Peptides against a protein of PDB entry 6FRK. Designs and how they scored, part 254

Target 1, 411 residues: chain A of PDB entry 6FRK
Amino acid sequence: NEEVLNAMLKEVCTALLEADVNIKLVKQLRENVKSAIDLEEMASGLNKRKMIQHAVFKELVKLVDPGVKAWTPTKGKQNVIMFVGLQGSGKTTTCSKLAYYYQRKGWKTCLICADTFRAGAFDQLKQNATKARIPFYGSYTEMDPVIIASEGVEKFKNENFEIIIVDTSGRHKQEDSLFEEMLQVANAIQPDNIVYVMDASIGQACEAQAKAFKDKVDVASVIVTKLDGHAKGGGALSAVAATKSPIIFIGTGEHIDDFEPFKTQPFISKLLGMGDIEGLIDKVNELKLDDNEALIEKLKHGQFTLRDMYEQFQNIMKMGPFSQILGMIPGFGTDFMSKGNEQESMARLKKLMTIMDSMNDQELDSTDGAKVFSKQPGRIQRVARGSGVSTRDVQELLTQYTKFAQMVKKM

## One batch from the design tools (peptide; made by RFdiffusion4, then SolubleMPNN)

Design b2_p25_6_s4 (from b2_p25_6, 13 letters changed)
Fold by OpenDDE base, seed 3:
Structure b2_p25_6_s4 (fold): chain B 411 residues (1-411), chain A 25 residues (1-25)
Amino acid sequence: as target 1 above (411 residues)
Amino acid sequence: EELEELLKKLKELRKLYLEYQKILE
């Protein structure tokens, strides 16, 4: 029995190490699992594999629970949230995602760019904030992040903002000058919450990085980014262990909507490769896929309109990165869709939808939309002018539609 | 049964999505 337990624990430990779980945590987990398993209960014919999996799951749940209640913003108060993290961690993008998340929940949210180190940081934040219709503050001339942060916080406090998010400088390396700047900003603005943003893709470096930030600033929350990639999120356990702070959100992709509250059970299930059936059900229910049955039936009958294509693009956009949804299905690996193609594909989808927004109902609802446009070329010019695109872009859309409609007829 | 139906719907959506991706690439 002990040999079988040790063999199964070895397999689990290997899988956890391959999931970027820190070797110290894996060792500790192994000992905790061994101590939690009654070998006598295993002798009674219980499914040894299920028992070990349950014990492992229970110990992983403890590793993501720091025993500290997550900070939550207070309604009707001014909540200052300072973001800290290295360059490339997704910090700036995560600031925008968090602001958008709270805005969608009816919070009065704003963004402050206190990153003076990176050229174009403010332009990037401004672009993201403007696209999301989030108020923002920053400077093109002020080089002191303390001044920018203080002025921005004061401005938005005076304007009765409820969520005030401050993005700070991220450097490529852990530098003393970065930590001093972060501490000066924190002391000046007195944030209600300090959020450490960690890239899950850094693997075994997560512990050392998270510790370095916690040793310099009072990190109270963790956000883990890039969980849509090859990173299985094992580094998140290291961040919780090092910061003693809860994970509050996860970034699951590059879109502003690719951001969700952290849920322990789904996260551990995904980490173990069990999938996230609950999150899948939630996501599918959010999609209101009942409307898709009528569309699937139309597709089976070989009917496909430009409106049907538009509705499918809306469904794809609502699904977010389909790679995430696929990664929630048991037996579909996270690697099924290459990351780089998702943003470009989403931008292309949005462009195509913008072209279709300039079409009329006769054009959208025609079973042969391409023929409607071919019979009256003036329609192409109208749609092109209405959507601000070339006549070539409209012709490319119609070519894509025709190609898809031909594929549907073959299904 | 609800999960099986959901998985079936997701597989169909996946097929559609993959075909759309091939058109968008």
Scores: peptide ipSAE 0.017, ipTM 0.395, DockQ to the pose 0.175
Fold by OpenDDE base, seed 5:
Structure b2_p25_6_s4 (fold): chain B 411 residues (1-411), chain A 25 residues (1-25)
Amino acid sequence: as target 1 above (411 residues)
Amino acid sequence: EELEELLKKLKELRKLYLEYQKILE
């Protein structure tokens, strides 16, 4: 019995290590699971595998629970949320995602760029904020992040904003100068919440990084990014252990909507390779798949317009990386589609959609859109100019559309 | 039953997505 338990625990420990769970946490979990399993109950003919899986699941749930209630914003008050994290963690993108999340929930939300270190940080924030229609503040001339943060917070407090998100400088290394700057900003603006943004793909480095931030600033919340197929999220356990702070949200891709509240049970289920049936149900319900049935019916009738193609690209983009959807299905490994091909495909789709945004209704709603453009080459030039692409890019889109329309006619 | 219907819809979406990928490649 003990040998069977040890063999099964070894398999689970291997799977957790392959999921980037910290080796110390895996060892502790193994000991806790051994202590929680009554060997006498294992003798009673119960499915030993299910008992061990359940014990492992319970211990993982405890590891993601810091025992501290997550901070929540107060409605009708000014809530200042400061973001901290390394460069490349997805911090700036996550600021925009969180702002958009609260805006969609009916909060008066704004963004402040207090990153003076990175050239183009403010332009990047401004671009993201403008696309999401989120008010923003920053400076092209002020170099002190304390001044920018203070002025921005004061401005948006005076304008009665409810959610004030402050993005700070992310650096490549844990430098003392970065931590002092973060502390100066925190002291000046007195944030209600400090959010540490962590990249899940850094694996075993998550603990040391999360600890370094917690030792310098009062991190109260964690957001884990890049949970889009390669990272199984085991580093999230390390962040919770090191910061003693709850994970409040996860980033599941590059789109502004690829952001969701953290749910413990689905996350642990996915980490164990059990899938996320609840998240899959939620995701499918969000996709309004009933609208896809109407499209499948149009496709069956052999009618396919550029607008229909645009709507399909929107649906694919709303689904996010298909690897994530597959990773929610029990028994489908995350490795089924390489991330590189998905990101490149999504970038291609987005480029194609940008070209179609410069088309008129007559072009979009034509059952033979390619022929409309072939008959009037001036349309190609107009669309190319409007979308900032070459005439070749528009011709490639029309060639792709023609291939799709031919496939639809053969269905 | 809801899960089977969901899985069916996901398989159809997958088929559609794979067809789209083949055209985008």
Scores: peptide ipSAE 0.019, ipTM 0.436, DockQ to the pose 0.145
Fold by OpenDDE base, seed 4:
Structure b2_p25_6_s4 (fold): chain B 411 residues (1-411), chain A 25 residues (1-25)
Amino acid sequence: as target 1 above (411 residues)
Amino acid sequence: EELEELLKKLKELRKLYLEYQKILE
């Protein structure tokens, strides 16, 4: 019985290490699980695998709980949130996602770019903020991040903003100059919350990185990014352990809506490959898949229009990275779709939808859309001009539609 | 039953998505 337990724990420990869980945490987890399992109960014919999985699940839930309550903004007050993290962590994108999240919840939200080190940092923030209709502040001429942060915070306090998000400079490496700059900014603006942004894809380096930030700056919250990818999120446990701070949000993709409040149970379930059934139900209810039953029924009857294709592209776009949805299904790993092909596919879908936005109802609702365009070639030129694409791009769309309509007829 | 129906709908969507990827390649 002890040999069987040790063999099963070795498999679980290997899977956790492959999920980027820190080796020290895996060792501690192994000993805690061994201490929590009664070997006599294992002998009585209980499903040994389920018992070990449940014990592992309970110990992982404890590892993501820092024992401190997450900071929450106060309604009707001025809440200053400072972001810290390395360059490439997704920090700047995450600032925009958090601002958009609070704005959609009815908070008066703004963004400040205090990154003077990276060329084009302010242009990137301005572009993201403008797309999301979020007020922003920054400078093209001021080089001191303390001045920019202080002026921006004062401006938005005077305008009675409730959520004031400050993005700071990142570095490619942990440098003392970065930590000194972060401390100077923090001392000047006196933030109510300091958020550490961590890329989940850095794997075993998560502990050392998170510790280096916590040793220099009073990190109170963690956001984990790039959980849409090959990163299974085990680095998040290392960040909580090192910072002693709760994970408040996770970034699940590149879209501004690919951002959600952290939930412990779904996260640990996904980390163990059990899926996220609750999140899956919520996501499918948000997609209104019942409205797609009529479309699935049309597809089963071999009827497929350009409008039906457009609606399917909208549904795929609303789903976001399909790898995320698949990763919510029990037994489907995140590795089922290669990252690179999905972003390119989404960009292609968006381009195709933009072409279809220039089509009329007669073209969209025709049972043979390709034949409508072949009979009147002037329609191709109109659609190409309306969407700002070549006539070749419209012809490629119609070729793709024809191929898909033929596949649907064979289904 | 709701979960089984949901899983069935998701499998159908996956099949459609994979066919769309092949068309976009």
Scores: peptide ipSAE 0.014, ipTM 0.384, DockQ to the pose 0.151
Fold by OpenDDE base, seed 1:
Structure b2_p25_6_s4 (fold): chain B 411 residues (1-411), chain A 25 residues (1-25)
Amino acid sequence: as target 1 above (411 residues)
Amino acid sequence: EELEELLKKLKELRKLYLEYQKILE
């Protein structure tokens, strides 16, 4: 019985290591599982595999729970949320995602760029904030992040903002100068919450990184990013163990809406390759696939507009990488679709949508959109200028639309 | 039944996605 247990635990430990779970945590989990399993109950003919899986699941749930309640903003108050993390962790993008999340929930939300080190940090934040219609603050001339953060927080407090998100400078390394700057900013603005943003794709380095931040800064919350990539999320366990802070959100893609509240049970189920059927059902229900019936009906009538194409691209983009959806189905690995072709396809769809955002309602709602543009070539030039693309790119879109409309007429 | 319906919807969406991908290539 002990040999069988050890063999099965070896397989589970291998799978957890392949999921980027820290080797120390895997060893500890193995010991905890061995201590929790009654070998006598295993002898009674119970499915040994199910018992071990349940014990592993239970111990992983404990590793994700730091025993600390997550901070939540108070409605009608000014809540200052400071973001910390390395450069390339997705921190700036995550600030925008969190701001957009709260804005969609009816919070008066704003963004502050206190990253003076990275060239174009403020331009990137401004671009993201403007696209999401989120108020923002920063400077092109002030080099002290403490001054920018203080002025921005004061400004937005005076304007009665409820959620004030402060993005800080990142570095490529755990530099003492970075931590000193973060401490100075934190002392100046007195944040209600400090959020550590961690890239899940760094794998086994998650522990050392998360520990270095916690040892220098009073991290109270964790956000894990890049769970859409090759990272299976095992690094999240390392972040919780090192910071003793709850994971509050996860980033699941490049889109501003690829951001969700952290749920322990679905996360652990996905980590173990059990799938996430509940998350899949929720995701499919959020897609309002019933609107595809209305499309299928329009398609049956041979009517297809540029707006109908735009709505379909939105639906495909809302699905995210179809590989992620497939990865929620038990037995479908995340590698079932070649990630490269899917990301390129999504980038192409996003480019086409950006061109269509510069079209007017007459162009979008025409049953013969290509003919509207062919009759008045000045429309192509207007749309090209409005979207920042070539006239060729607009012509290629219209050619694609015509191909789709012909395909629809054949269905 | 809910899972079968979901899988059917996903299969239809996959088919649609693959058709769109072929046109975008």
Scores: peptide ipSAE 0.019, ipTM 0.438, DockQ to the pose 0.153

Design b2_p25_7_s1 (from b2_p25_7, 20 letters changed)
Fold by OpenDDE base, seed 4:
Structure b2_p25_7_s1 (fold): chain B 411 residues (1-411), chain A 25 residues (1-25)
Amino acid sequence: as target 1 above (411 residues)
Amino acid sequence: EEEEKKKELHKKLGIEILRKELEEA
């Protein structure tokens, strides 16, 4: 029993290290899990794998909880939020995502560009802010970030903005000059919250980087970015451990909507490759799929048409990158789709939709679409010619439709 | 209760369609 436990813990520890979890945290987790598992209960024929997974999950949940309540903005107050982080962390993009998130919730939100070091920082922020219809402030001529931040904060306070986000300069390295500039800006504007933005893709460097920021600036919140890529998110645990600050949001892609409030359980489930069923359900709900009462009623009767399949493919195409959706499905790791395979999957769905665009209403709305085509093979040839595909491609689509229609009949 | 069952059925179908498309990709 102890040998089996040690073998399974070794596999879990290897997977956590491959997920960029810091080696010290993995060691501590191993000891805590080993202490939490009763070896006598493991002898009683309980599913040893499930017990270990549950113990690991419980200890990871503790590692993402700093024991400090996350700062939240107060409605009707002027809330100043200062962003800090390295260049390339996604800080500027994350400022825009956070501003857009609060604006969609009915908060009067604005952006300030206090990055004077990077050429084109203000143009990039202005472009993102204009696209999202977010009010912004910055300068092309002022070189002191303290002046820009102070003037911008004062302006938006006088205009009764509720959320005032200040983007600061990043550097490529942990330079003392960067930390001095951040302290000067923080002292001048007196932010209600300081947000550290961390790139999840930096792996084992997350602890040292997060600590360097916390040792210089009073970081109160963490945002983790680039969780759509090869980054398995283990660096987020290191950021919480080093900053003793909660993760408040995660960046899940390049789009302005690829930004969500941090949820501990879904995040740990995804980190362990268990998927994010809750986030997938939330994402499916956000598509307002429930507004198709006609589809829901058909599904209850075990009916599924080619049009219903087309509408589902349109909805899937609106969910965003396939890599994100995969990472939410249990048994699909974040690495299952390389960026190349995502484009191929999207091209495949578009091809299937193009084939269906060449179908008529009788074919699309038939409760037995495959039988309509089997009774009149000339329909396959018409659709193939209309969509510029082979008759085989149309037959493959009809085979796929038949699989889904059989699934709906079993639900 | 019936409306919640409808929503749950629709969610399960959406997840399963996604799973199948992604398994075949």
Scores: peptide ipSAE 0.027, ipTM 0.568, DockQ to the pose 0.122
Fold by OpenDDE base, seed 1:
Structure b2_p25_7_s1 (fold): chain B 411 residues (1-411), chain A 25 residues (1-25)
Amino acid sequence: as target 1 above (411 residues)
Amino acid sequence: EEEEKKKELHKKLGIEILRKELEEA
């Protein structure tokens, strides 16, 4: 029994290291799991794999919990949120995402660009803010970030803004001058929350970087960026351990909407390759799929049309990157689709939709679309010519439709 | 209850469409 436990723990430890979990945390987790597993319960014929997975899950949940309550903004008050982190961590983009998140929740939100070091930082923030209709402040002439931050905070306080986000300079190296500048800005504006933005793609370097920030600046919250399927998220555990600060949000892509509140259980489930059924359900609900009462009524009657399939493909394309959606489905690892395969899958769906765009309403709205085409083969040739594809491509689409229509009839 | 069952069916169908498109990729 102990040999089997040690072998399975070795596999789990390897998978966690491959997920960019810090080696110290993996060692600690191994010891904690080994101490938490009762060998007598393992003898009772319970699925040893499930027991170890549950013990690992429980210990990972503890590693994500810093034991500190996350800061939350107070409604009707002025809340100053200062962003800190390295250059290329996604700070400026994350500032815009957080501002947009609060704006969509009905908060009076604004952005301040106190990055005077990076050429075009203010133009980038201004572009993002203007696109999202978020009020912004910055200077093209002032070079002191303390002056810009102070003036911007004062202005937006006087205008009764509730959420005041300050973006700061990220430098390429852990330079003492950067930390001094961040401290001067923090002292001048007196932020209610200091957010460290961390790039998850730096893997094992997450601990050392997060620690360097925490040792110099009073980081109270963490945001992890670039969780778009390449970063397995293990670096997030290192950030929590080093900063002793909660993860409050995650960035899941390049779009302003690719930003979500951090949820411990879904995150650990995804890290273990168990999927995120809750996040998939939330994404499906955000698509307002429920607004198509007509589709739902057809599905109840075991009816499925080519138009219904087209609408489902449109909805799938709106869910975002296929790699992210796959990573939410249990049994599909985040690595199942390379970025190359994702573009190919999107191109395939677009090709299928283009074929359906060449169909008429009688073909699209038929409850037996495949039979409409089988009775009149000239329709296949018309659709093939209209969409610029082979008659074989149209037949493959109809074969796929028939498989889905058969599944709907069995539901 | 009937609306929840409707929503659940629509979710299941969306997931199965996704699974099949992704298994063929």
Scores: peptide ipSAE 0.033, ipTM 0.596, DockQ to the pose 0.155; fails the geometry check
Fold by OpenDDE base, seed 3:
Structure b2_p25_7_s1 (fold): chain B 411 residues (1-411), chain A 25 residues (1-25)
Amino acid sequence: as target 1 above (411 residues)
Amino acid sequence: EEEEKKKELHKKLGIEILRKELEEA
């Protein structure tokens, strides 16, 4: 029993190390799992693998929970949120994502650019803010981040903004001058929350980086970025361990809406390659697919049209990166699609949609679209010519449609 | 009850469509 436990723990520890989990945390987890597993209970014929997986999951959940309640903004109050983090962490993008998240929830949100160190920081923030229709403040002439932050916070307080996000300078290295600037800004604006932004892709460096920020500024929240990449998010555990602060949000792509509230269980499930069915369901729900009563009624009758398939492809394309969606499906590892394959998959869906754009309403709205094309093969040639594709590509689309329509009939 | 069953069916379909598209990718 102990040999089997040790072998299985070795596999789990290897997978956690490959997921960028800090080696110290992996060692601690191994000992905690060993102490939590009753070897006598393992002898009683219980599925040893499930027991170990559950024990590992439970210990990972504890590593992500600092035992501190996350700060939440108060409605009808002025909440000042200061962002800190290294250059390239996605800090500026994350400020815009957070502002957009709160704006979509009906909060009066604004952005302040107090990054005077990076050339074009204010232009980048202004571009992001303008696209999202978020009010912003910054200066092209003022070089003191304390002045900009103070003036911007005062302005937006006077205008009764509820969420005031301050983006600060990031440097490539943990320089004392950066930390001094951050302290001066924090002292001047008296933020209600200090958010440390961490890049998940820095792997084993996450602990040391997070600790360096926490030792200098009162980090109360963590946001982890670039969880759409090769980073399995194990660095997030290191961030929580070092900062003793909760992860509040995760950045899951390059788009302004590729941003979600942190959920412990889905995150650990994803980290272990178990998928995130809840996050997939939440993303499907955010698409307001439920508002299409006509589609739901068709589905109840086992009806599925090419138009219904087109709408589903549009919806899938709005869910964000395919790698992220794949990583939410149990049994699909985050490594299943390289970034190259993701663009190719999106291009494939766009190609399928372009083929359907060359179909007429009779073809799109037929409950047996494949039969419409089979009865009149000249339709395939017309659609192929109209969309600039082969007749084979149209037949492949119709084959795929037939598979979905058959699935809907079995539901 | 019928609306909840509708929503649940729609969720199941969305997940299965996603699963199949992703299995073929």
Scores: peptide ipSAE 0.033, ipTM 0.552, DockQ to the pose 0.121
Fold by OpenDDE base, seed 5:
Structure b2_p25_7_s1 (fold): chain B 411 residues (1-411), chain A 25 residues (1-25)
Amino acid sequence: as target 1 above (411 residues)
Amino acid sequence: EEEEKKKELHKKLGIEILRKELEEA
């Protein structure tokens, strides 16, 4: 029994190390799991694998919980949120994502660019803010980040903004000059929350970086970025351990909407390769797919058209990056689709939609679209010419449609 | 009850569409 436990724990520890979980945390987790598993209960014929997975899951949930309640903005007050983190962490993009998140929730939100070190920092923030219709402040001439931050915070307080986000200089290295500048800005604006932005892709370096920021500034919240890539997010555990601060949001891609509130259980489930069925269900619910009563009535009758397939592809494209959706499905490893394969999959879906855009209403609304094309092969040639694809590409689409229509008839 | 069954059916369809697109990728 102990040998089987040790072998299974070795596999789990290897998978956690491959997920960028810090070696010290993996060792501690292994000891905690060994102490939590009753070997006598393991002898009683319970699925030993499920027991170990459950014990590992519980210990990972504890590692993501700092035991500190996340700061939340107060409605009708001016809440100043200062962002800190290294250059390339996604800090500036994350400021815009957080501002957009609060704006969509009905908060009066604004952005301040206090990054005077990076040429074009203000132009980048201005571009992102303008696209999202978020008010912004910054300077092309002022070089003191303390002056810019102070003037911007004062301006937006006087204009009764509720969420005032301040982006700071990230630098390439953790240098004392960076931390002194951050401390001077923090002292001048007196932020209600300091958010550390961490790149999940830095792996084992997450602990040392997060600690260096916490030792110099009062980090109260963490945001983890680049969870759309090969980074399995194990570095997030290191950030929580080092900062003793909760993860409040995650960045899941490059788009302004690729930003979500952090949920502990879904994150740990994904980290273990168990998927996130709950998060997939939540994303499907956010699409309001339920409002399509006409589609649901067709599905109940085993009817599925090419138009219904087109609408489903549009809905899938609205769910965000395909790699994220995949990582939510049990049995699809996070590694199954590289970022390159994701763009290729989205391009494939767009190609299929472009083929369907060349179809007529009789073809799109037929309960047996494949039979309409099989009876009149000239339709395939018309659609192929209209969409700029081969007749083979149209036949492949019709083959996929037939597989879906047969599935719906069996549901 | 009918609305919940509708929601569940739509979720199942979305997941199965995703699975098949991914098996062919």
Scores: peptide ipSAE 0.023, ipTM 0.445, DockQ to the pose 0.157

